Peptides against a protein of PDB entry 4A54. Designs and how they scored, part 5

Target 1, 94 residues: chain A of PDB entry 4A54
Amino acid sequence: MSVADFYGSNVEVLLNNDSKARGVITNFDSSNSILQLRLANDSTKSIVTKDIKDLRILPKNEIMPKNGTKSPSTNSTKLKSAETYSSKNKWSMD

## One batch from the design tools (peptide; made by RFdiffusion4, then SolubleMPNN)

Design b2_p25_1_s4 (from b2_p25_1, 11 letters changed)
Fold by OpenDDE base, seed 5:
Structure b2_p25_1_s4 (fold): chain B 94 residues (1-94), chain A 25 residues (1-25)
Amino acid sequence: as target 1 above (94 residues)
Amino acid sequence: SELIKKLEKKLNESLEELKKEEEEK
């Protein structure tokens, strides 16, 4: 399988500095060999492939970062009801 | 790219390990 086949997979990445990153694979830049992960806080982490010591795919039942789908704040554009000012044309019949 | 092949290998190996663990449950 290609790297693209793993988009959407939840992974734990062990880096060469012994730090860990956990997130969903969202993209891979083949030109620069950069793996992009979406983290639990919805931020994106870019990891250079050279810095990867090890990687494991996490089971689906493990806590997926809750995509806090910030419901798009429906800007309730309060349609200012154009108060139709009924200009009472006072027809002065002189 | 050698780096891409290395990443693909790690991903595929991890997938096979995950499948094996699921079959053992």
Scores: peptide ipSAE 0.583, ipTM 0.888, DockQ to the pose 0.427
Fold by OpenDDE base, seed 4:
Structure b2_p25_1_s4 (fold): chain B 94 residues (1-94), chain A 25 residues (1-25)
Amino acid sequence: as target 1 above (94 residues)
Amino acid sequence: SELIKKLEKKLNESLEELKKEEEEK
């Protein structure tokens, strides 16, 4: 499993200096080992992976940064209950 | 949820692997 599997996830990162950052994972630079987070103010924070002490995934109900990567539209497949409108085709045979 | 905890664990494991790869370079 790769870091890329978590793109779009809202996370809280605890750093080695005990500071915290919250944001959506937007990118990972493997060459420089930098995790990029989009913050609530739509700015981007770059974090060196060696400085990360711990990371947690926040529930979807927590305020995501507004530059929404569209939540994958939960296609709420509104199971529109296809109300089978029984279109009674009243074939009126006159 | 249990699923979220599992994902957190996997993400942290992935980050630790990356740290090890950097220490080897």
Scores: peptide ipSAE 0.313, ipTM 0.793, DockQ to the pose 0.074; fails the geometry check
Fold by OpenDDE base, seed 1:
Structure b2_p25_1_s4 (fold): chain B 94 residues (1-94), chain A 25 residues (1-25)
Amino acid sequence: as target 1 above (94 residues)
Amino acid sequence: SELIKKLEKKLNESLEELKKEEEEK
């Protein structure tokens, strides 16, 4: 599988400095070999692949503490397509 | 490309471990 197949997966990353990061894989920069994680506080962390000592995919059932940020109900504001009545200004060129 | 292959390997290995743990439950 490619790295892109793991987008949306929750992972724990162990770095070479023995620090850990947990987050959802949101992107991978192949040119620079940078893995991007979305953290629990909705911030983004960029990790250089060379600095990764180990990586573990977390089970889906491990409820990341959903900080209950209510998914803003996308109020689909029905943008009423204002039917721009093209009032054909009948330019009565008398 | 070597770094990408390393990352892909780790991801795939971790996925297989996760599947094994789910089958043993």
Scores: peptide ipSAE 0.527, ipTM 0.858, DockQ to the pose 0.463
Fold by OpenDDE base, seed 2:
Structure b2_p25_1_s4 (fold): chain B 94 residues (1-94), chain A 25 residues (1-25)
Amino acid sequence: as target 1 above (94 residues)
Amino acid sequence: SELIKKLEKKLNESLEELKKEEEEK
């Protein structure tokens, strides 16, 4: 099982300095051993795995950082129906 | 839930393996 199997999971990371980070796992950089979390403010936090003391998966009912499921802002871009002014070129049959 | 705990365990195990691999380099 790989870290990639947990992409999209909402997690709380306890760091060695006793600070906590909460976010969705978006990526893991295997070359640098860096876990990337998307935070509630839509920023990305990079965490070195060596600094992780503990990690827990948050239940789905807890405040998921706004996955950019922007509710489709029904910006009803009113496609202003460009009124095809079919300017009937009255081809005057002269 | 038991499932969440199992997933947490697996994730933490995966992270610990990664830490060990990095320490051995």
Scores: peptide ipSAE 0.310, ipTM 0.793, DockQ to the pose 0.066

Design b2_p25_3_s3 (from b2_p25_3, 10 letters changed)
Fold by OpenDDE base, seed 5:
Structure b2_p25_3_s3 (fold): chain B 94 residues (1-94), chain A 25 residues (1-25)
Amino acid sequence: as target 1 above (94 residues)
Amino acid sequence: SNKEHIEELEKKLNESLEELKKEEE
């Protein structure tokens, strides 16, 4: 399975410096191992894969940063604070 | 369940990223 299979997924990236970034996977540069995210402010963030400690896929029902279209607030399951998320997605599907 | 499916996809994505890190060493 390739990283390209996850294009369009909304993710939370935990970096080695314990900072977090949230965005939609828009591209992956395989030559330089750089993951590109579109952030909520429509800016683009490039992350080197070696700086990634962990990556979490966010539920589809969460408001994704889309270019200008407010996705209808489907049930925003407020994912618990980023500080308590271990390696497993602890969110309710209800 | 949808949760289990997402967890499986997340695992596969993280595995793919770890493989890429090993190729850079």
Scores: peptide ipSAE 0.354, ipTM 0.810, DockQ to the pose 0.080
Fold by OpenDDE base, seed 2:
Structure b2_p25_3_s3 (fold): chain B 94 residues (1-94), chain A 25 residues (1-25)
Amino acid sequence: as target 1 above (94 residues)
Amino acid sequence: SNKEHIEELEKKLNESLEELKKEEE
């Protein structure tokens, strides 16, 4: 089984310095032994695997604490469908 | 249970990471 089998998993990583990181596994760089996590703020954190003490997979239902970034009000810019002005070519029958 | 399945996956992931650490040594 490879680390790639866990891409998309939400994990909590405990580091050797007792710090924690939470994010989704997005990539693993095998050449440099670096695990990449996408964090709640959409930033990417690179973690050297040798610095990982323990890793926990978080249940899908655990809402990553979205830092209360206000849901971008989707200003639904109503793309006003360009009214196809059907230029009625009044064919003047002469 | 879903919990047991997650724990198994965690174990497999941690095992994979430990193997990678050993290969780096």
Scores: peptide ipSAE 0.358, ipTM 0.815, DockQ to the pose 0.076
Fold by OpenDDE base, seed 1:
Structure b2_p25_3_s3 (fold): chain B 94 residues (1-94), chain A 25 residues (1-25)
Amino acid sequence: as target 1 above (94 residues)
Amino acid sequence: SNKEHIEELEKKLNESLEELKKEEE
């Protein structure tokens, strides 16, 4: 099998320095032995195959971590308006 | 199973990469 058979696969690459990269295989340069990945941010990363320790194919259902737009957790602090009903029952002792 | 299929593909991919490394040395 060739590396080209895996184009479009989402992979995790473990490098010899124990760093990891995740992306979709877009190309392989056989002349220079370079694997090209498209990352989650749509950038490309070139990895020399000699630096690859191991490759893992990720399931299609693994949502690439969308750059989590931190939905601003609107901490809706429900200001419980403590309506202090100070109903001072003034007992008018008449 | 899908898992077994993925594992086989991973093996084949890694084997292909190892062959390429040997051809370059």
Scores: peptide ipSAE 0.355, ipTM 0.814, DockQ to the pose 0.073
Fold by OpenDDE base, seed 3:
Structure b2_p25_3_s3 (fold): chain B 94 residues (1-94), chain A 25 residues (1-25)
Amino acid sequence: as target 1 above (94 residues)
Amino acid sequence: SNKEHIEELEKKLNESLEELKKEEE
């Protein structure tokens, strides 16, 4: 199985220096052995495979770093305040 | 289980990375 089979997977990478990186696998440079992750802030982190101690795949149900949260279009339903129909009963006394 | 499937995928990915490290040595 190739690294390319995991493109789009959300992963946690543990590096040899004990630092961690979380992101989506976007690319692998086979010539330089560099794994590219897209981070939560939409930046790209390049990791040399020799620096990887361990890799964990995060479950799909785990809130992936929201790419652009479509701001819920608050359909401000302007509740048009029901204008009180003042039924002025003009009692025409004919 | 979903957990076992993820663990298998993690194993395969880590194995692929280790093979790549060996090819560069």
Scores: peptide ipSAE 0.357, ipTM 0.815, DockQ to the pose 0.072

Design b2_p25_6_s2
Fold by OpenDDE base, seed 3:
Structure b2_p25_6_s2 (fold): chain B 94 residues (1-94), chain A 25 residues (1-25)
Amino acid sequence: as target 1 above (94 residues)
Amino acid sequence: DKEENEAFIKELEKKLEESKKELEE
C-alpha cells in the first residue's frame, strides 16, 4: 500500500525528539521522504520520514479538537436602517 | 542514498498499514 492511499487520514505522529504532531495527511514527497500534514489551525507541517518514531491513524469520531475558532459571532449588528424620515419641509412659497 | 530513502518510505508505509489494521480491529 502506498502513502497516497492514506491521504485524508487523520494521524498522530510521534517524532524522534518526542514531540507530537496531529493532522490530516495531505501530501507525500517520495523523492525527499517528506510527509505533509494539515494541522487543526489549517497550517501545514512538513515532516521528514526519518524523523518519525511512530504513527497512528486516529478514528474518524475522534473529534480533533477543532480549535473552536470562535466563529466570530457575526454580531449581525442589525444596521438599524436609520429611516431618515426626510420630513419634506413643504416650503410653502407665499 | 536512494536506497536509504526507499527504506524509510517502506517503514512509513508499514506503520500506516499496521495502524490501519489496529483501527479496524
Scores: peptide ipSAE 0.624, ipTM 0.907, DockQ to the pose 0.637
Fold by OpenDDE base, seed 4:
Structure b2_p25_6_s2 (fold): chain B 94 residues (1-94), chain A 25 residues (1-25)
Amino acid sequence: as target 1 above (94 residues)
Amino acid sequence: DKEENEAFIKELEKKLEESKKELEE
């Protein structure tokens, strides 16, 4: 199989310097042997193949640690239910 | 060296294939 068959796969890459990178394989430059990963923060990391010590494909259910962009806590401003006092408009039908 | 580059690509492909196999086992 070619590297292209793994596009869209979420991988953990162990580098020769013992650092790790996690991301989705988005592209591979065969001429320069550069693997491109999209990271959790939507940035792109380029890795030279010769620097890869090991790699593993992550299960689809492994949530990439999304750097918790705090979903803006929608301050559910509890709209204080303004008690619409039902003013009984006594429509005096004259 | 083109030959060296191809060797690295083949090694990457092998690692990906092995990892896929492990995931499916």
Scores: peptide ipSAE 0.624, ipTM 0.907, DockQ to the pose 0.711
Fold by OpenDDE base, seed 5:
Structure b2_p25_6_s2 (fold): chain B 94 residues (1-94), chain A 25 residues (1-25)
Amino acid sequence: as target 1 above (94 residues)
Amino acid sequence: DKEENEAFIKELEKKLEESKKELEE
């Protein structure tokens, strides 16, 4: 079975440095041995296969902890339309 | 080395297959 058969699977990856990554397998580069995960924040993390200590597939019902990182509401600061003050050049021709 | 790379890929595939089996059990 190829790694491609697991595309779309939600996984927890334990790295050799004891850090963990959780995400959906989106791609695998066999030439460079790079596993790509889509994280909860929609970013992509690339992991070199040699750095993987262990991996487990998570059940579909495991609610990915929504890291409630409040997407900073980009308060669209309404760029106040600089009212083009029509400088009425009162050209007082005298 | 290409051979070393293929070995790492096979190990990854094995871990995925084993984890899938454990999930379905």
Scores: peptide ipSAE 0.628, ipTM 0.906, DockQ to the pose 0.618; fails the geometry check
Fold by OpenDDE base, seed 2:
Structure b2_p25_6_s2 (fold): chain B 94 residues (1-94), chain A 25 residues (1-25)
Amino acid sequence: as target 1 above (94 residues)
Amino acid sequence: DKEENEAFIKELEKKLEESKKELEE
């Protein structure tokens, strides 16, 4: 089978430096032996094949651990609803 | 080296195939 047969597969890659990368296989450059992964943050990581120590395909139902993006402290700037002071123009009808 | 490159590609393909097999078992 070719690497292209695995496009769209979610994989965990163990690198020779013992770091791990998780992502979907989006492309493979056979000329340069570069595996391209789309990560959970929609960024792309290029991995040189020679740097791959091990690889496993993750089941489709395995929720890619969302890199705990620090929930941006939504400083809910409570947009203080500008109290529309309805200036009741009391039109004094004389 | 082209030969070295092909060897790495084949190894990657093997790892993918093995992992697929393990997932289907």
Scores: peptide ipSAE 0.625, ipTM 0.907, DockQ to the pose 0.635

## One batch from the design tools (peptide; made by RFdiffusion4, then SolubleMPNN)

Design b2_p26_7_s1
Fold by OpenDDE base, seed 4:
Structure b2_p26_7_s1 (fold): chain B 94 residues (1-94), chain A 26 residues (1-26)
Amino acid sequence: as target 1 above (94 residues)
Amino acid sequence: SELIKELEKKLEESLKELEEEKEKKE
């Protein structure tokens, strides 16, 4: 299986320095071997694969405090079509 | 890369362990 098959999984990562990180796998950069986790505070942590000592997938029932990501209200910033204000520079050369 | 394969292996093993634990609780 590819790392991408585990997107959305809640994981605990043990690093080589014996620190731990918990979060949801959101992305993997294969070119740089970087795993991206979304943390409980909605921040993103990037982890270099070489620094991972161990990893476990957490059961779905372990309520990570889903900070209710209020779905970012897609403020559809309607890209108001730049109405080309044709500034008719009436260069009246009188 | 070898590092990516190792990560994939760890994920697969962890998934297997998780499923085995679920089966033991049913």
Scores: peptide ipSAE 0.590, ipTM 0.898, DockQ to the pose 0.361
Fold by OpenDDE base, seed 3:
Order: structure tokens, then sequence, then C-alpha cells
Structure b2_p26_7_s1 (fold): chain B 94 residues (1-94), chain A 26 residues (1-26)
């Protein structure tokens, strides 16, 4: 299964520094191994995979701290493609 | 990469755990 299969999942990420991040998986940069989360404040957090100690997928009904955002109803809410930050990551294939 | 595979594994394991928890609550 690819990371992309988990897009839209709400996750709790435990980092190696023992900090936690919670958000929805919006993108994954395979070239740079960077996981992108949309946080409760609608900001985006980029996490380098090597910094991830552990990860937990949260139940759909588990209230993301944003009280007001409707649980992503199974309706194909077009997750508006968060602008693929085409980070021109120069994939140095070296 | 090995890092990507590890992330995929963590996601898969977490999904499995989530499904098992749902089954226990029903």
Amino acid sequence: as target 1 above (94 residues)
Amino acid sequence: SELIKELEKKLEESLKELEEEKEKKE
C-alpha cells in the first residue's frame, strides 16, 4: 500500500524529539521523504519521514481539535487538492 | 527508499490497529 492511499486520513505523528503533530495527510513527497499534514489551524506542516518515531491513524469520529469542521463526511468532499506545492525538489537522482 | 517503506509499514499497522479497535467496540 502506498502513502497516497492514506491521503485524507487524520493522523497523530510522534516525532523523534517526542513532540506530536496532528493533522490530515494531504501530500507525500517521495523524492524527499516528506509527509505533509494539514493542521487544525489550516496551516501545513511538513515532516521529514526520518523524524517520525510513530504514527497513529485517528478514528473519523475523533474530533479534530477544530470543533467546527464537519468530520470529513464520506462525501467525496473534493479535498481541494492542497496546491501541490510543487516544491521543485530537484530530485538529484544521485 | 527504506524510509518510505518504514512509513508505509507504520501506516498499514496503524490502520490494522484502528480496524481492530472498531471491531472490539461493536
Scores: peptide ipSAE 0.567, ipTM 0.896, DockQ to the pose 0.455
Fold by OpenDDE base, seed 5:
Structure b2_p26_7_s1 (fold): chain B 94 residues (1-94), chain A 26 residues (1-26)
Amino acid sequence: as target 1 above (94 residues)
Amino acid sequence: SELIKELEKKLEESLKELEEEKEKKE
């Protein structure tokens, strides 16, 4: 399985310095080997893979950090239908 | 990358443990 298969999972990460981070996996940069977590305070923490000592996926029943539903900003680009006002050039045929 | 493979392995193992714990509670 790829790391991407675990997007949305709530994890506890144990770092090599014995600190812990808890959050939802939101992204993984394969080029730089950086794991991105969304924390309980809706901030984002980037963790370099080499600094990870261990990982634990948490059960869904544990209070997931409120995923701030980034509602996809449907930038409804209201395509302003440029109503082409057909300016009827009244060609007055005098 | 060896580091990526190690991360994938840790995630897979942790998922397996989580599934086994669920099966024991059923």
Scores: peptide ipSAE 0.590, ipTM 0.898, DockQ to the pose 0.421
Fold by OpenDDE base, seed 1:
Structure b2_p26_7_s1 (fold): chain B 94 residues (1-94), chain A 26 residues (1-26)
Amino acid sequence: as target 1 above (94 residues)
Amino acid sequence: SELIKELEKKLEESLKELEEEKEKKE
């Protein structure tokens, strides 16, 4: 399975420095080997894979104390797809 | 990369453990 198959999973990550992080897997940058977690405070933590000692998936029913912060309205920030303005330099060689 | 494969393995093992624990509680 790929790391992407685990998006949305709540995990506890044990780091090499013996610190722990808990959050939902939101993204994985394969090029840089960076795991992104959404924390209980809705902040994002980036973890370099080399710093991960161990991890466990938490049961779905483990109520992370949702601080009653309103489910952030998924403001679908339309990530405006950066229109790669393919500047077709139409070098019109007349 | 080897690091990515290790991460995937840890995730897979943890999922398996979680499923086994659920089956034991039912």
Scores: peptide ipSAE 0.589, ipTM 0.897, DockQ to the pose 0.427

Design b2_p26_7_s2
Fold by OpenDDE base, seed 5:
Structure b2_p26_7_s2 (fold): chain B 94 residues (1-94), chain A 26 residues (1-26)
Amino acid sequence: as target 1 above (94 residues)
Amino acid sequence: SSLIKELEKKLQESLEKQKEEEKKKE
C-alpha cells in the first residue's frame, strides 16, 4: 500500500509541536517526503513527514466546512461581437 | 525511506481504526 492510495482522504494531522491540521490529501512528494493537504479555505498546506506525530482519517460524513469559495462567477464577458459596421463605402461615382 | 514507510503505516492503522468504529455503530 502506498501513500497515493489515500489521495482524497480527509485527515487530521497532529504535528510534533502539538498543532493540528485538517484537510484532504492531495499529493505526496516522495522525493522530499512532503504531504500536501487542501484545507477548508481551499489553501494548500505542505507538511514535512518528519513533523507528523499522528494521523487520523476522518469519516466521509464529516463535511469539511467548505468555506463557500464563491465559484468564480465566470463573468461571461459577453464578447460583444463587434458588429463590423460595414461602412458602406458610398462609392459616389459622382 | 523509513519515514515514508512510517507514514504509510500510520495511514493504514488509521483506516483500520475507522473501519472498526463504523462496525460498532451498525
Scores: peptide ipSAE 0.537, ipTM 0.858, DockQ to the pose 0.363
Fold by OpenDDE base, seed 3:
Structure b2_p26_7_s2 (fold): chain B 94 residues (1-94), chain A 26 residues (1-26)
Amino acid sequence: as target 1 above (94 residues)
Amino acid sequence: SSLIKELEKKLQESLEKQKEEEKKKE
């Protein structure tokens, strides 16, 4: 199963620094192993895979509060595609 | 590739856990 199979999933990511991020998986840069999340404020957060301690897919009924956007829980494919992550610096794939 | 595989594994495991939790709520 590829990471792309989880696009549109609402996830909670626990980072190695014990910080948490919640968002919808919008993209994955396989070349740099960077996961892109769309956050509740419609901003995007790029997370390096090596910094991920744990992941939790949130239940469909758990509405991620999106400012003014429809909850991803609706089967509406209307998830506006977040910008494709483009890193200026290539990171070695481990 | 190791990091990608690790991420895929974590996602899959999380999905399985979610399904198990949903089943317990029924």
Scores: peptide ipSAE 0.506, ipTM 0.858, DockQ to the pose 0.495
Fold by OpenDDE base, seed 4:
Structure b2_p26_7_s2 (fold): chain B 94 residues (1-94), chain A 26 residues (1-26)
Amino acid sequence: as target 1 above (94 residues)
Amino acid sequence: SSLIKELEKKLQESLEKQKEEEKKKE
C-alpha cells in the first residue's frame, strides 16, 4: 500500500514537538519525504515525514469544521502560465 | 526509504484501528 492510496483522507498528525495538524492528504513528495495537507482554511501545510510522531485517520463522520465555502468543483484549472498581464494603468488624466 | 515505509505503516495501522472501532459500535 502506498501513501497515494490515502489521498483525500482526513488525518490528524502529531509531530515530534507535540504540535498537531489536521487536514486532508493532498500530495506526497517521495523524493523529499514531504506530506502535504490541505487545512480547514484551504491553506496547504507541508510536513516532513521525519517530524511525524503519530498519525490517525479521522472518521468520515467527523465534520471538519467546514468553513462553509462549498468545495469548489475540482475544475482542473490548468495552471495557466502566469501571463504577466501588465495591467497598463492607463492613468487617464482628466 | 525507511521513512516512507514507516509513514505507510502508520497510515495502514490507523486505517485498521478505525475499522476495528467501527465494528465495535455496531
Scores: peptide ipSAE 0.534, ipTM 0.857, DockQ to the pose 0.323
Fold by OpenDDE base, seed 1:
Structure b2_p26_7_s2 (fold): chain B 94 residues (1-94), chain A 26 residues (1-26)
Amino acid sequence: as target 1 above (94 residues)
Amino acid sequence: SSLIKELEKKLQESLEKQKEEEKKKE
């Protein structure tokens, strides 16, 4: 079983310093052994695996308070495509 | 890596524990 099989799981992580983090597993960087959690405030926390003392998968029914993410009104800022006039400076090689 | 295997083990053990707890509630 890979770490990826647990994506979307809500977990409580106990760190070696006895602090705790709670969040949903969103990604795992295998190269650096970094676990990424999405927290209740929609921020992302990166945890180095070596700092993990213990893990607990939380039951699905613990509805993390869905902070009603108001769908960010995509203010379609029409990024006016600044036509970068590529002034091809024709370097006239004499 | 040894660290990845350890993490996978902890996750698996946590899952198994959760399943056992759910069975006890039935």
Scores: peptide ipSAE 0.539, ipTM 0.858, DockQ to the pose 0.355

Design b2_p26_7_s4
Fold by OpenDDE base, seed 3:
Structure b2_p26_7_s4 (fold): chain B 94 residues (1-94), chain A 26 residues (1-26)
Amino acid sequence: as target 1 above (94 residues)
Amino acid sequence: SELIKELEKKLQESLEKQKEEEKKKE
C-alpha cells in the first residue's frame, strides 16, 4: 500500500519534538519524503517523514475543528485529484 | 527509501487500529 492510498484521510501526526499536527493528507513527495497536510485553516503544512514519530488516522466522524463554517455536506465533492504539483525542482546540477 | 516504508507502515497500522476501535463500539 502506498502513501497515496491515504490521500484524503484525516490524520493526527505526532512529531519527534512532541508537537502534533492535524490535517488531511493532500500529497506526498516521495523524492524528498515530505508529507503534506491541509490544516483546519486551509493552510498547507509540509512535514518531513523523518520528523514523524507516530500517526493516527482519525475517524470520519471526528469533526476536524473546522472553524465555524458549515458541515462539509457529504456531497461527493470529487476529490479533485490533487494536481500533482509537478514541482519541477529542476535541480540544475551545475 | 526506508523512511517511506516506515511511513507506509505507520499509516497501515493506524488504519488497522481504527478498524479495531470501530468494531469495539458496535
Scores: peptide ipSAE 0.526, ipTM 0.859, DockQ to the pose 0.427
Fold by OpenDDE base, seed 1:
Structure b2_p26_7_s4 (fold): chain B 94 residues (1-94), chain A 26 residues (1-26)
Amino acid sequence: as target 1 above (94 residues)
Amino acid sequence: SELIKELEKKLQESLEKQKEEEKKKE
């Protein structure tokens, strides 16, 4: 079983410094061994695996109080796709 | 890596414990 199988799980992580973090597993960086948690305030916390003392999956019914923070208005910054006009320099050899 | 395997083990063990606790409540 891979860490990816637990994406979306709500977990409590006990760190080696005896601090705790609670959040939803959103990603895992295998190259750097970093676990990413989405916290109740919608921020992301990155935890280095070596700093994890213990981990507990929380019951699904423990609704993390979604602080109804208004979804920040997705400022649809229309990233104007800079049409990279590939100026095909048609080198027409006449 | 050994660290990844340890994390996977902790996750699996936690899941199993949760399932066992849920069965005890029925």
Scores: peptide ipSAE 0.533, ipTM 0.858, DockQ to the pose 0.365
Fold by OpenDDE base, seed 2:
Structure b2_p26_7_s4 (fold): chain B 94 residues (1-94), chain A 26 residues (1-26)
Amino acid sequence: as target 1 above (94 residues)
Amino acid sequence: SELIKELEKKLQESLEKQKEEEKKKE
């Protein structure tokens, strides 16, 4: 089974320094053995595989605590519909 | 690499543990 089969899984990673990281597996760099996690704050954390002591997949029902940081209302840039003023060519029939 | 294989093993073992825990709750 490949690491890629676990993309999108929510995991808790225990590091060798006894710190923990929780996030969704978004990518794995096989060349450098680096696991990428998307954290609850939407930041990305890169973890070197050799620093991983243990890992557990979290059940899907565990709602990652959405830090209620109000997603800044992306100001929907009103795509100003360029009203293509169809310049009605006034065909002046003389 | 051995590191990749170890990571894959940890992921697989974790998945199996999760499945076992789910069966115990039913």
Scores: peptide ipSAE 0.542, ipTM 0.862, DockQ to the pose 0.380
Fold by OpenDDE base, seed 5:
Structure b2_p26_7_s4 (fold): chain B 94 residues (1-94), chain A 26 residues (1-26)
Amino acid sequence: as target 1 above (94 residues)
Amino acid sequence: SELIKELEKKLQESLEKQKEEEKKKE
């Protein structure tokens, strides 16, 4: 099982300095061993794996304070169907 | 990386604990 299997999970991270961070796992940089969390204020916190003392996955029922997840506005780019105006070439039949 | 393996282990253990707690509520 890889760290990527936990993307989207809400976690509480206890750091070696006894500070805590809560957020959703958004990314993991395996090359640098950096875990990225999206916090409640929509900011991103990068945590070096070596600084992690403990982790707890939070139950899904804990209502993360919905900071206004701007639902990706499906910019329905109304593909304006370029009505190809068939320029009727008035072939003047002389 | 040993550090990555440790992180994966912590995540897996936390997931299993969560599943066990959910089963106790049924």
Scores: peptide ipSAE 0.537, ipTM 0.860, DockQ to the pose 0.390

